# Ledger of designs, part 167: peptides against a protein of PDB entry 3PUK

Target 1, 227 residues: chain A of PDB entry 3PUK
Amino acid sequence: ERGLKSVVWRKIKTAVFDDCRKEGEWKIMLLDEFTTKLLSSCCKMTDLLEEGITVIENIYKNREPVRQMKALYFISPTPKSVDCFLRDFGSKSEKKYKAAYIYFTDFCPDSLFNKIKASCSKSIRRCKEINISFIPQESQVYTLDVPDAFYYCYSPDPSNASRKEVVMEAMAEQIVTVCATLDENPGVRYKSKPLDNASKLAQLVEKKLEDYYKIDEKGLIKGKTQS

## One batch from the design tools (peptide; made by RFdiffusion4, then SolubleMPNN)

Design b2_p21_4_s3 (from b2_p21_4, 7 letters changed)
Fold by OpenDDE base, seed 1:
Structure b2_p21_4_s3 (fold): chain B 227 residues (1-227), chain A 21 residues (1-21)
Amino acid sequence: as target 1 above (227 residues)
Amino acid sequence: MYKSKVYPRSVEILFDEIDLT
């Protein structure tokens, strides 16, 4: 299948599951709110079983220790998710799992990374950032998880201007992850009226796309996709 | 203040492994 869901699943399979797979080894997978939605949108439990996941746990909930098993953390780089991870490994006597593989859905801020490194480095086998911060809905449709985006984008209150900019940046970043996932560098089209929100978002996306492909792993500049 | 992110295809960070011996 060539749909967005299949592309997302393939990327997760390659970047996450294949990366930490060991033959005959089962792992516990820890998810947060976003990654729960993400996986639910593009795979089934049977797919995860095939990838060596025995159980899925919510990182925010209290969990019983399974000290003989390794844990796969597929989480967003948020203070909340990171703090939950740190609670699992912060104490030598209270380690929930044997070891951890961490895969972030986006760039992890240095502050959070340093906090992890300082407290739990010996328990972590891998820590990777993967660029998937969207939910595939249909073959060519996706949604963004930006809280209150509608409110701030359309708020007439000038006091919300700063927050609107933050929201726009977050949306643009997520859109870029879609493009990265699809390996596309599209031209951005938008409706100019009635508000300039679409124009502003388009400019942010264009800028971020340029930055992304200028500094790609190969050091190559990817031209605009004609599609 | 929100700061723009760097967007590599992937970033790998390796940590010291737990001593199992």
Scores: peptide ipSAE 0.021, ipTM 0.441, DockQ to the pose 0.069
Fold by OpenDDE base, seed 4:
Order: sequence, then structure tokens, then C-alpha cells
Structure b2_p21_4_s3 (fold): chain B 227 residues (1-227), chain A 21 residues (1-21)
Amino acid sequence: as target 1 above (227 residues)
Amino acid sequence: MYKSKVYPRSVEILFDEIDLT
């Protein structure tokens, strides 16, 4: 069994770097908080150099323009990251790079997509959504980036019920990206507890798995993976 | 028994492009 880190790296390599690779071309890569952690977990700087990345920049920080180079944005589809991108390309005077390749770690909301399209579509060479919203830790261990998940999931305060649902949804979405990354269609297993959190999450995951399941570009169908 | 399914690997969103090369 191949380690989760290697699988994640391979997916990123295929979905991102191979997709935008041009022979002899170097790019600046822009990362946000999540993708910084993600790449740090599954690759080294030398690996990125081999993929044509000359330097990594934090999208949230003020950066000097490098107008002769194209930029690879590997970012989460969040308002914060998108807003930072838009500042880089929103006006001619603010254009920091020659062009942009954008790869989102998850599905980009239509609102954000439309905002991007309206502002700087002509500067964008690629815009793709990939399904990696988790951080590999070990061969069979990953973590989710859901703030305050523990608190809301186990809060005895009924006023947190709505937030709990939001958190559970977010967790389920990220779990699905793990499955997608592993090319698996697993059965969901959970342990019953006094709190029905595991069951609820399982149901959400199953539902979201179904939502993700569609005929792929090649018309391939994947059966349920047996555990 | 579960129905056969697939995971999409990526979704491509297309924009109007200007060749700045």
C-alpha cells in the first residue's frame, strides 16, 4: 500500500503541475495557509523545483511584482484567498504577474467564480478545481482543516446546533476529498456513541460521496470499495 | 449492494484568455 503522502503528491503533480507545465518555463507559486501545510506535508522544495517552481510566495502577504513570470495559484476556494488573487490581477496597475494558473483545492462557489471571471478572466490561463481538502500525516492518517470542529461537535449548548451542522458538513466534504484522492468509494463505518456525531457524519459523508459520484471524463465507473 | 460510481478528479473552469506571451 502506498502511503497517503505519496498519493497526495502524485495527485497534485498530475492535477496541478503536469497540467500547467511548459518546457523551460518557471513559475512563481502562490499558496495560502492550507496549501502551505498541504505541500509541506507531502513534498520538499526540491520537488517543487523539479516541477518548475522557482519561488513560493504567501498569497496573503504583500509581494513585489514579478511581471515577467506567470504565477501558479494553488489555493483554497475561500473569499480571503480569492480576494488576494484579485488584488494581484484586478487592475493593470496592480497586475503582479504575467498570467495566472489557478487551482482550487475544492469546489469553488459560484459567487467566487463569478467574481474572478468578472475581474480578471483574461489574465487566467487555467482555473481548475481539484479535490484535496485534507492534510496527509501518515500512511493512513490525515487531518481536516475545520476550525473549532471539536468544540461544536461536542458542545452541550443547544445554541451551537446550527454551527455544529456547518462543521459536520465541512468535515464530510473534506473526507470525501480523501476518498477522491485515494480513488476509493468506501463504505462508511462508524462507532456508535452517546452523541450521534459519528452517525451524523457518516450520513453526511455518504450523501456527499453520492454527490461527487458522476461519470468521469472517460466515462469510467468505480464500484464500491470493500474494506 | 452499492451502485457503481466515480470520483471526478478535477473540474475545469474556462475563462477567456489573452495570450500575453
Scores: peptide ipSAE 0.023, ipTM 0.420, DockQ to the pose 0.039; fails the geometry check
Fold by OpenDDE base, seed 2:
Structure b2_p21_4_s3 (fold): chain B 227 residues (1-227), chain A 21 residues (1-21)
Amino acid sequence: as target 1 above (227 residues)
Amino acid sequence: MYKSKVYPRSVEILFDEIDLT
């Protein structure tokens, strides 16, 4: 039985570490809040050492420059994380690291991408989006890291309706990344009462799954695997 | 702020200086 944690780790290893591996090269890895939780859930420090990571740093904290080493940024595509990255490379004279590899855990908005490109394109060796926007808890349990999701989903205040929609979209996208990681196209089941939140989310997930599996990574169509 | 993206998407973004070694 492939535990979800193992699947996630293998995906990270392939998509991130193998992608930027250089023989004999050690990197500093920068993590944000989400990726710290993610890696903590599916690997040990010894695993990261084996992947060529010598030091892990928190992207939000002030850090001393290590200009001779390249940095691996495994971060969420958020303004906060991107801004921290930009501070590391924004100054011509004060680059903290030799170069950067950036791996986003989800789709990076064009606005953030353009901001990165405009400021520090010469410092970046690679920038990729990977689809790992969940935290594996148990073999069959995962959590989503969507800020204020509970508040907006269950707030009785109608003024939160627009934000609720945004949150549900984000949740749906993350759920699809779980399915993609597991290579599954499931049927979605939900409890319709007492609120319609589950129904709305289910519809979003189903739509996104359809779009995702219309053309998979290999250009193949994958049918439903679960009901 | 958050923009929904359409799947599938596999993106490698290339910048001015690429490490090809």
Scores: peptide ipSAE 0.022, ipTM 0.464, DockQ to the pose 0.070; fails the geometry check
Fold by OpenDDE base, seed 5:
Structure b2_p21_4_s3 (fold): chain B 227 residues (1-227), chain A 21 residues (1-21)
Amino acid sequence: as target 1 above (227 residues)
Amino acid sequence: MYKSKVYPRSVEILFDEIDLT
């Protein structure tokens, strides 16, 4: 009940399933790589059935149309996932489902959003950004899904410095989503030796937390949570 | 309906519903 997995599930239930629920209606749910891992970490198929999901499909796969059913897209705001969505709804002839509900695990860049809006807005009933960009492992353990994070963080090659910064930013954003999910504004602790990666990441997280809690989703300012 | 893309970044965007056959 108090575990991170349960908190994440409740967040998803509230932000996604309750948001698009209609009594007696079944939906097909489309997942990408990240959201597959995410849901697998915090729920069971039986839970999804209870939420009105009849079947789960991989957004990256070529799927048969089910035109009588609405689709729930729970996906990452990436070009790859968005492109797959657009193939499902980008044209009248290619429309695979009755309509779409889209829930992004994080902020969707304007470029991607505009692309969606321009191509298939008529098929979309709702598009929502939520703040869940991590995978809960244990009650107090989560993992970040940032490709090549290890490589760039520990690369001695100065040519990777720019990419390292991008990776650090992505990691910091995901950490903030954990805090948001837990409704916490913690002080950040880190080990500064032997490398400064932890310090750098901590600074990024602190900055993003400050920005996030300038005004939260409810319009409240939340002070630092006691350590 | 579109909400401004400002931080914090939880937003809801609603599109007009159209009758689908």
Scores: peptide ipSAE 0.025, ipTM 0.433, DockQ to the pose 0.046

Design b2_p21_4_s4 (from b2_p21_4, 6 letters changed)
Fold by OpenDDE base, seed 4:
Structure b2_p21_4_s4 (fold): chain B 227 residues (1-227), chain A 21 residues (1-21)
Amino acid sequence: as target 1 above (227 residues)
Amino acid sequence: MYKSKVYPRSVEILFDKIDLT
């Protein structure tokens, strides 16, 4: 069994780097908080150099323009990251790079997509969504980036019920990306507890798995993975 | 029993006007 880190790296390599690779071309890569952690977990700087990345920049920080180079944005589909991107390309005077390749770690909300489209579509060479919203830790261990998940999931305060649902949804979405990354369609298993959190999450995951299922570009169909 | 399905590896977002130059 191949380690989760290697699988994640391979997916990123295929979905991102191979997709935008041009022979002899170097790019600046822009990362946000999540993708910084993600790449740090599954690759080294030398790996990125081999993929044509000359330098990595934090999208949230003020950066000097490098107008002769194209930029690879590997970012989360969040308002914060998108806003930073838009500042880089929103006006001619603010254009920091020659062009942009955008790869979102998850599905981009229509609102954000439309905002990008309206502002700087001409500067974009690629805009794709990939399904990696988790951080591989070990061969069979991953973590989710859901703030305060533990608190809301186990809060005895009924006022947190709405937030709990939001957190559970977010967790489920990220779990689905793990499955997608592993090319698996698993059955969801959980252990019953006094709190029905595991069951609720399982149901959400199953539902979201179904939502992710579609015929691929080659018309291939994947059956349920047996555990 | 579950129906056969696939996970999409990526989804391309299409813009009306993209500068490909």
Scores: peptide ipSAE 0.019, ipTM 0.412, DockQ to the pose 0.038; fails the geometry check
Fold by OpenDDE base, seed 5:
Structure b2_p21_4_s4 (fold): chain B 227 residues (1-227), chain A 21 residues (1-21)
Amino acid sequence: as target 1 above (227 residues)
Amino acid sequence: MYKSKVYPRSVEILFDKIDLT
């Protein structure tokens, strides 16, 4: 119950399923690669059934319309996932479901949001950004889903420096979602040797944590949690 | 309605809705 998986599931249940819950209503849930892994890590199909999900579909796959059912999109705020969503609702003729509930795992860039708003706002019943961009593995262990992170972090090639920074930023953002999920503002510890990757990442996380709690929904400045 | 935040805990974005049959 105290494990990270349970915390994540509870947050998803509250932020996503409870938010769009309608008594007696079943929904189709659309997942992308990340959210498939995320849900697989913290719940079972039986749990999803209890939350009113009848079937799960991969957003990237071609799917048959089920126009009488509403769809719950639990997806990453990426161009790929958003584009797939837009194909489902971008035109009247292509509308695959009755309506959409969209829950992004993280902040949705304005460009993507505006694209959604401009094309299919009338089909959307709810659109929310939640803050879960990590995969819980164990009680105190999580993984980050950042492609090629290992390669760019440890690449000796100077030409990869710019990409390394992008990867580090993405990792830091995901770590902040862990802290947010746990409602923690920790002091960040790191090993500085032999490479400075951990130090750099720590600095990014610290900065982002500061920003996060400065602009949180409650306007609270949470002090550092004891390490 | 959309609230732009860098790291939102939870942001609800509202759209103009049309009743669907």
Scores: peptide ipSAE 0.022, ipTM 0.432, DockQ to the pose 0.054
Fold by OpenDDE base, seed 2:
Structure b2_p21_4_s4 (fold): chain B 227 residues (1-227), chain A 21 residues (1-21)
Amino acid sequence: as target 1 above (227 residues)
Amino acid sequence: MYKSKVYPRSVEILFDKIDLT
């Protein structure tokens, strides 16, 4: 039986570490809040050492320059994380690292991408979006790290309706990344009462799954796997 | 603020300078 943690780790290894591996090269890895939790859930420090990571740094903290080493940024595509990255490479004379490899855990908004491209494109060796926007807890359990999701989904205040929609979209996308990670196209089941939140979320997930599997990595269409 | 996108398995974003070595 394949545990979710193992699947996630293998995906990270393939999509991130194998992608930027250079023989004999050590990198500094920069993590944000989400990716810290993610890696903590599915690997050990020894695993990261084996992947060529010598030091792990928090992207939000002030760090001393290590200009002779390349940095691996495994971060969420958020303004906060991107801004921290930009501070590391924004100055012509004060780049903290030799170069950057960037791996986003989800789709990077065009606005953030353009901001990165405009400021430090010459310092970036690789930039990829990978679909890992969840934290594996158990073999069959995962969590979504969507800020204030509970509040907006269950707030009786009608002024939160627009934000609720945004949150549900984010949740749906993260759920799709779980399915993608597991290579599954499931049927979605939900409890319709007492609120319609689950129904709305299910519809979003179904739609996004359809869109996702229209263009598989091999150009194949994957039918429904589970009911 | 949040955009819904079609999901490829992975997306490579290209910059002017790419490490090909």
Scores: peptide ipSAE 0.025, ipTM 0.464, DockQ to the pose 0.070; fails the geometry check
Fold by OpenDDE base, seed 1:
Structure b2_p21_4_s4 (fold): chain B 227 residues (1-227), chain A 21 residues (1-21)
Amino acid sequence: as target 1 above (227 residues)
Amino acid sequence: MYKSKVYPRSVEILFDKIDLT
């Protein structure tokens, strides 16, 4: 299948599950709100079982320790999710799990990374950033998880201008992760009227795409996709 | 203030590990 959902699943399988897989080993998977939606959109529980996940837990909820099992944290790089992780491993006597594999859905800020490193480094087997910060809806449709995006983008209140810029940046970043997931460097098309929001977003996306492919793993500049 | 992110295909971060075997 060539749909966006299958591409996303394949990327997760390769970047996350294959990366931490050990033959015969089961893991507990910890999800946050975003990754719960993400996985729900592109896989079934049976798929996760095949990848060695025995149970899925919400990282925000109280959980019973399973100290003999390793945990796979597939989470957003947010203070809330990181703090929950830190509570699981911050105390030597209160470790919830045997060890942790951490996969962030996006770039983890240095402040959060350093906090993790300072408190839990010995318990972490893997820590990787993967670029998937969108939800596939259909074969060619995705959604972004940017709270209040509509409000700030269309607010006539000048006091929201700064927040609008932050939201636009976040949206652009998520769109770039879609392109990265698809291995595409598309030309960006937008509707110019009635507001300049689409134009602004397009410019941000174009800039971020350029930056992304200039510094790709191969050090090569990927040309624009002709489709 | 929001800062632009760096977008590698993936980033691996290494930690000092303890052998739990």
Scores: peptide ipSAE 0.017, ipTM 0.436, DockQ to the pose 0.070

Design b2_p21_5_s1 (from b2_p21_5, 11 letters changed)
Fold by OpenDDE base, seed 1:
Structure b2_p21_5_s1 (fold): chain B 227 residues (1-227), chain A 21 residues (1-21)
Amino acid sequence: as target 1 above (227 residues)
Amino acid sequence: MITYIDKEKNIEREPPTSFLS
């Protein structure tokens, strides 16, 4: 199958589950709001069972310790999610699980990363950024998780200009993660509207794509692909 | 990206399945 959902699932399977899987080992998986939506969009409960996940829990909720089991944290690199993780393993509280595997959906800021390292590095068995920050809808459709994107992009208030830029940067970054996931470097197409939002976003995407593929894992430059 | 390595083999009995949201 070549649908976007299957591609996303395959990437998650390879980058997350295959990376931390051990024969005969079951894990508890902790999800946040975004990753709950992400997994729901591209897999079934049976798929997660096959990957060695016995329990799925929300990271934001209070949870009972299961000290004999390792935990797989598949979460967004946000202060909220990180703080919840730190409560599970921080020095101020008894650790809830045997150990942690952490997979971030995007780049984790140094401030958050350093905070994690300083408090519970010995409990962490994996810490990776896998760069999947979108929700697949169908074969060629995806949605982005950018809060208040519509409001700020279409706000006529000049006081929101700075926030609009932040939102557009976030959107562009997530679009690039889609391209990376699909292993494509497409030409960016857009329809002009009364506002220059589409043009601005296109420029940001093009720039970020260029940066991404210019300095990829192999140090190779990937040419434009058809899409 | 940082990788911590845990090479310890841990075989567990199959626990009951539960999905919480």
Scores: peptide ipSAE 0.017, ipTM 0.425, DockQ to the pose 0.118; fails the geometry check
Fold by OpenDDE base, seed 5:
Structure b2_p21_5_s1 (fold): chain B 227 residues (1-227), chain A 21 residues (1-21)
Amino acid sequence: as target 1 above (227 residues)
Amino acid sequence: MITYIDKEKNIEREPPTSFLS
């Protein structure tokens, strides 16, 4: 297969499924809103079956325990998703699965990470952060999942300035994850009129790209690719 | 890049990234 979807799927396969794979073992996979959209965009149920996933469950819903099976949590590092996970493993009486493998689509804040460690560390076999926080739409098209991004970026209300910065930071991170997934370090092009939002976002992306490749797992500083 | 904590609770963390809402 061609395109961004296949690249994303391949990255998920290597970073998530291959990492926790055990021959002959089936797992229940827990998804949140974002990862449901993500997987729906780049794979089929048959693909997940091939990766040893027997059932997909929504992490937000109340679910019946399946205590003999391990659970694969592929979720965003949000308080809501983390809280749902904690309800599954936070107490002995509420433990729903045999063990947990957690894969976050982005950096998990220390506060949430520490909360997980403090509450249910014994139930966790793996907890990893991966860099896939975008949704591929077409071969060269993707969407960002940043709620209220449009509102805050274009709000004339000065009181929204702080939130605007947070939104731009989140958008920049997701763009960088696309670049990382494609192994690209592009030159950033933008139009800064009539508003300077694009310029600000571009600067954030450039900075994050620089930081990413400086600390690349391969120990490489990748030169600029086609912009 | 992948950061992790294993069952022994050893953790390797990359520099902080944006919080996904």
Scores: peptide ipSAE 0.023, ipTM 0.528, DockQ to the pose 0.412
Fold by OpenDDE base, seed 2:
Structure b2_p21_5_s1 (fold): chain B 227 residues (1-227), chain A 21 residues (1-21)
Amino acid sequence: as target 1 above (227 residues)
Amino acid sequence: MITYIDKEKNIEREPPTSFLS
């Protein structure tokens, strides 16, 4: 089965659940807005149970401590999600869980990473960036989670130019994660009119793909694939 | 990318991949 949903699920199983699995151990899984959508798109609750997840909690909500259980944080590397994690473990007085496994859906900025390191290192058993920053919709369709992307990309206001660039970079990074997930180095096709947004994005994607496949995650060289 | 937790509970990070720069 080559559907994008199945590929994403398989990657999550390998990169997250297999990575932190311990026999007989159940974990509480903490999700944020993006990872809730992500998992909802590619798995069922029964699948998560099979992977040793007993309860799913929203990281943004106030939660009761379960100090005897370890927590699996599958979250985006955003200040909001990280801050919620830090509140769970940053207090010297009380930790919500026994320990934490953290899996970020994308690259965690150094500022956030250092903040985590400084405050919660002793509570963290694993921290990994798994590079799944998209939502699979159909076999060959995915959506990106970039806040306000539409507004900035299509804003005629020149004052938004800098934010537009940031958004496009984020989108390009997410698209590259799709390609990496699918183990593809495709050509990029786009419609250039009426705006040049697609062209700019395509260029960013192509550049990032080239950089990525010079030395991929496994240190392998991969040529271009057909798309 | 992977982040390692050392025996002293410190976190070490591999350099970012090029496509994230």
Scores: peptide ipSAE 0.026, ipTM 0.513, DockQ to the pose 0.430
Fold by OpenDDE base, seed 3:
Structure b2_p21_5_s1 (fold): chain B 227 residues (1-227), chain A 21 residues (1-21)
Amino acid sequence: as target 1 above (227 residues)
Amino acid sequence: MITYIDKEKNIEREPPTSFLS
């Protein structure tokens, strides 16, 4: 069994780099904070060079135009990242690159998706959503990108109860995407003390896994696999 | 699982896999 890092890299290579590859063509790649961490966790710069990436740029920073080169945006579907993309290709300013390939790390809300379509659809060669919203650490260890998770999960303030539920849902969703990436339907195990957070999260994950596999592309229900 | 817009500006979306309320 291969480690989580290699599985994630293979998924990115297939879903992103193979999808937009052209023989002899180099691209500039734009990353945000999350995708910078993601790629750093599962590949080297030499790997990216082999995939036709000549340089990596931070989407949040001011950049000089390179109009003869196409750009690969591997970014989170957030208002901040989308707004930065729109500044590069929006109708109000000259586009910074020849064309854009956009790959989102998660489902892009319709509001943001429609905003992109309305503003700069002519510049976009590809726009895809891929479900990779976690960072691999070790063979079977990963971290989640859920803002303020620690604060809300351990907040003693009852007024934060609703937000805690939202955070737990988000965490569960990302865990399911890990399982999908690994093509696994695991049993869920946890340590419960001192709080019931782990139990609650486990219940959410189990429910979401059931729903996910019930409505997969083939309409199949996979048997339970390694936890 | 994945959705995309291709070069011809066609959008193909699979049923969402998100279960967030």
Scores: peptide ipSAE 0.026, ipTM 0.515, DockQ to the pose 0.481

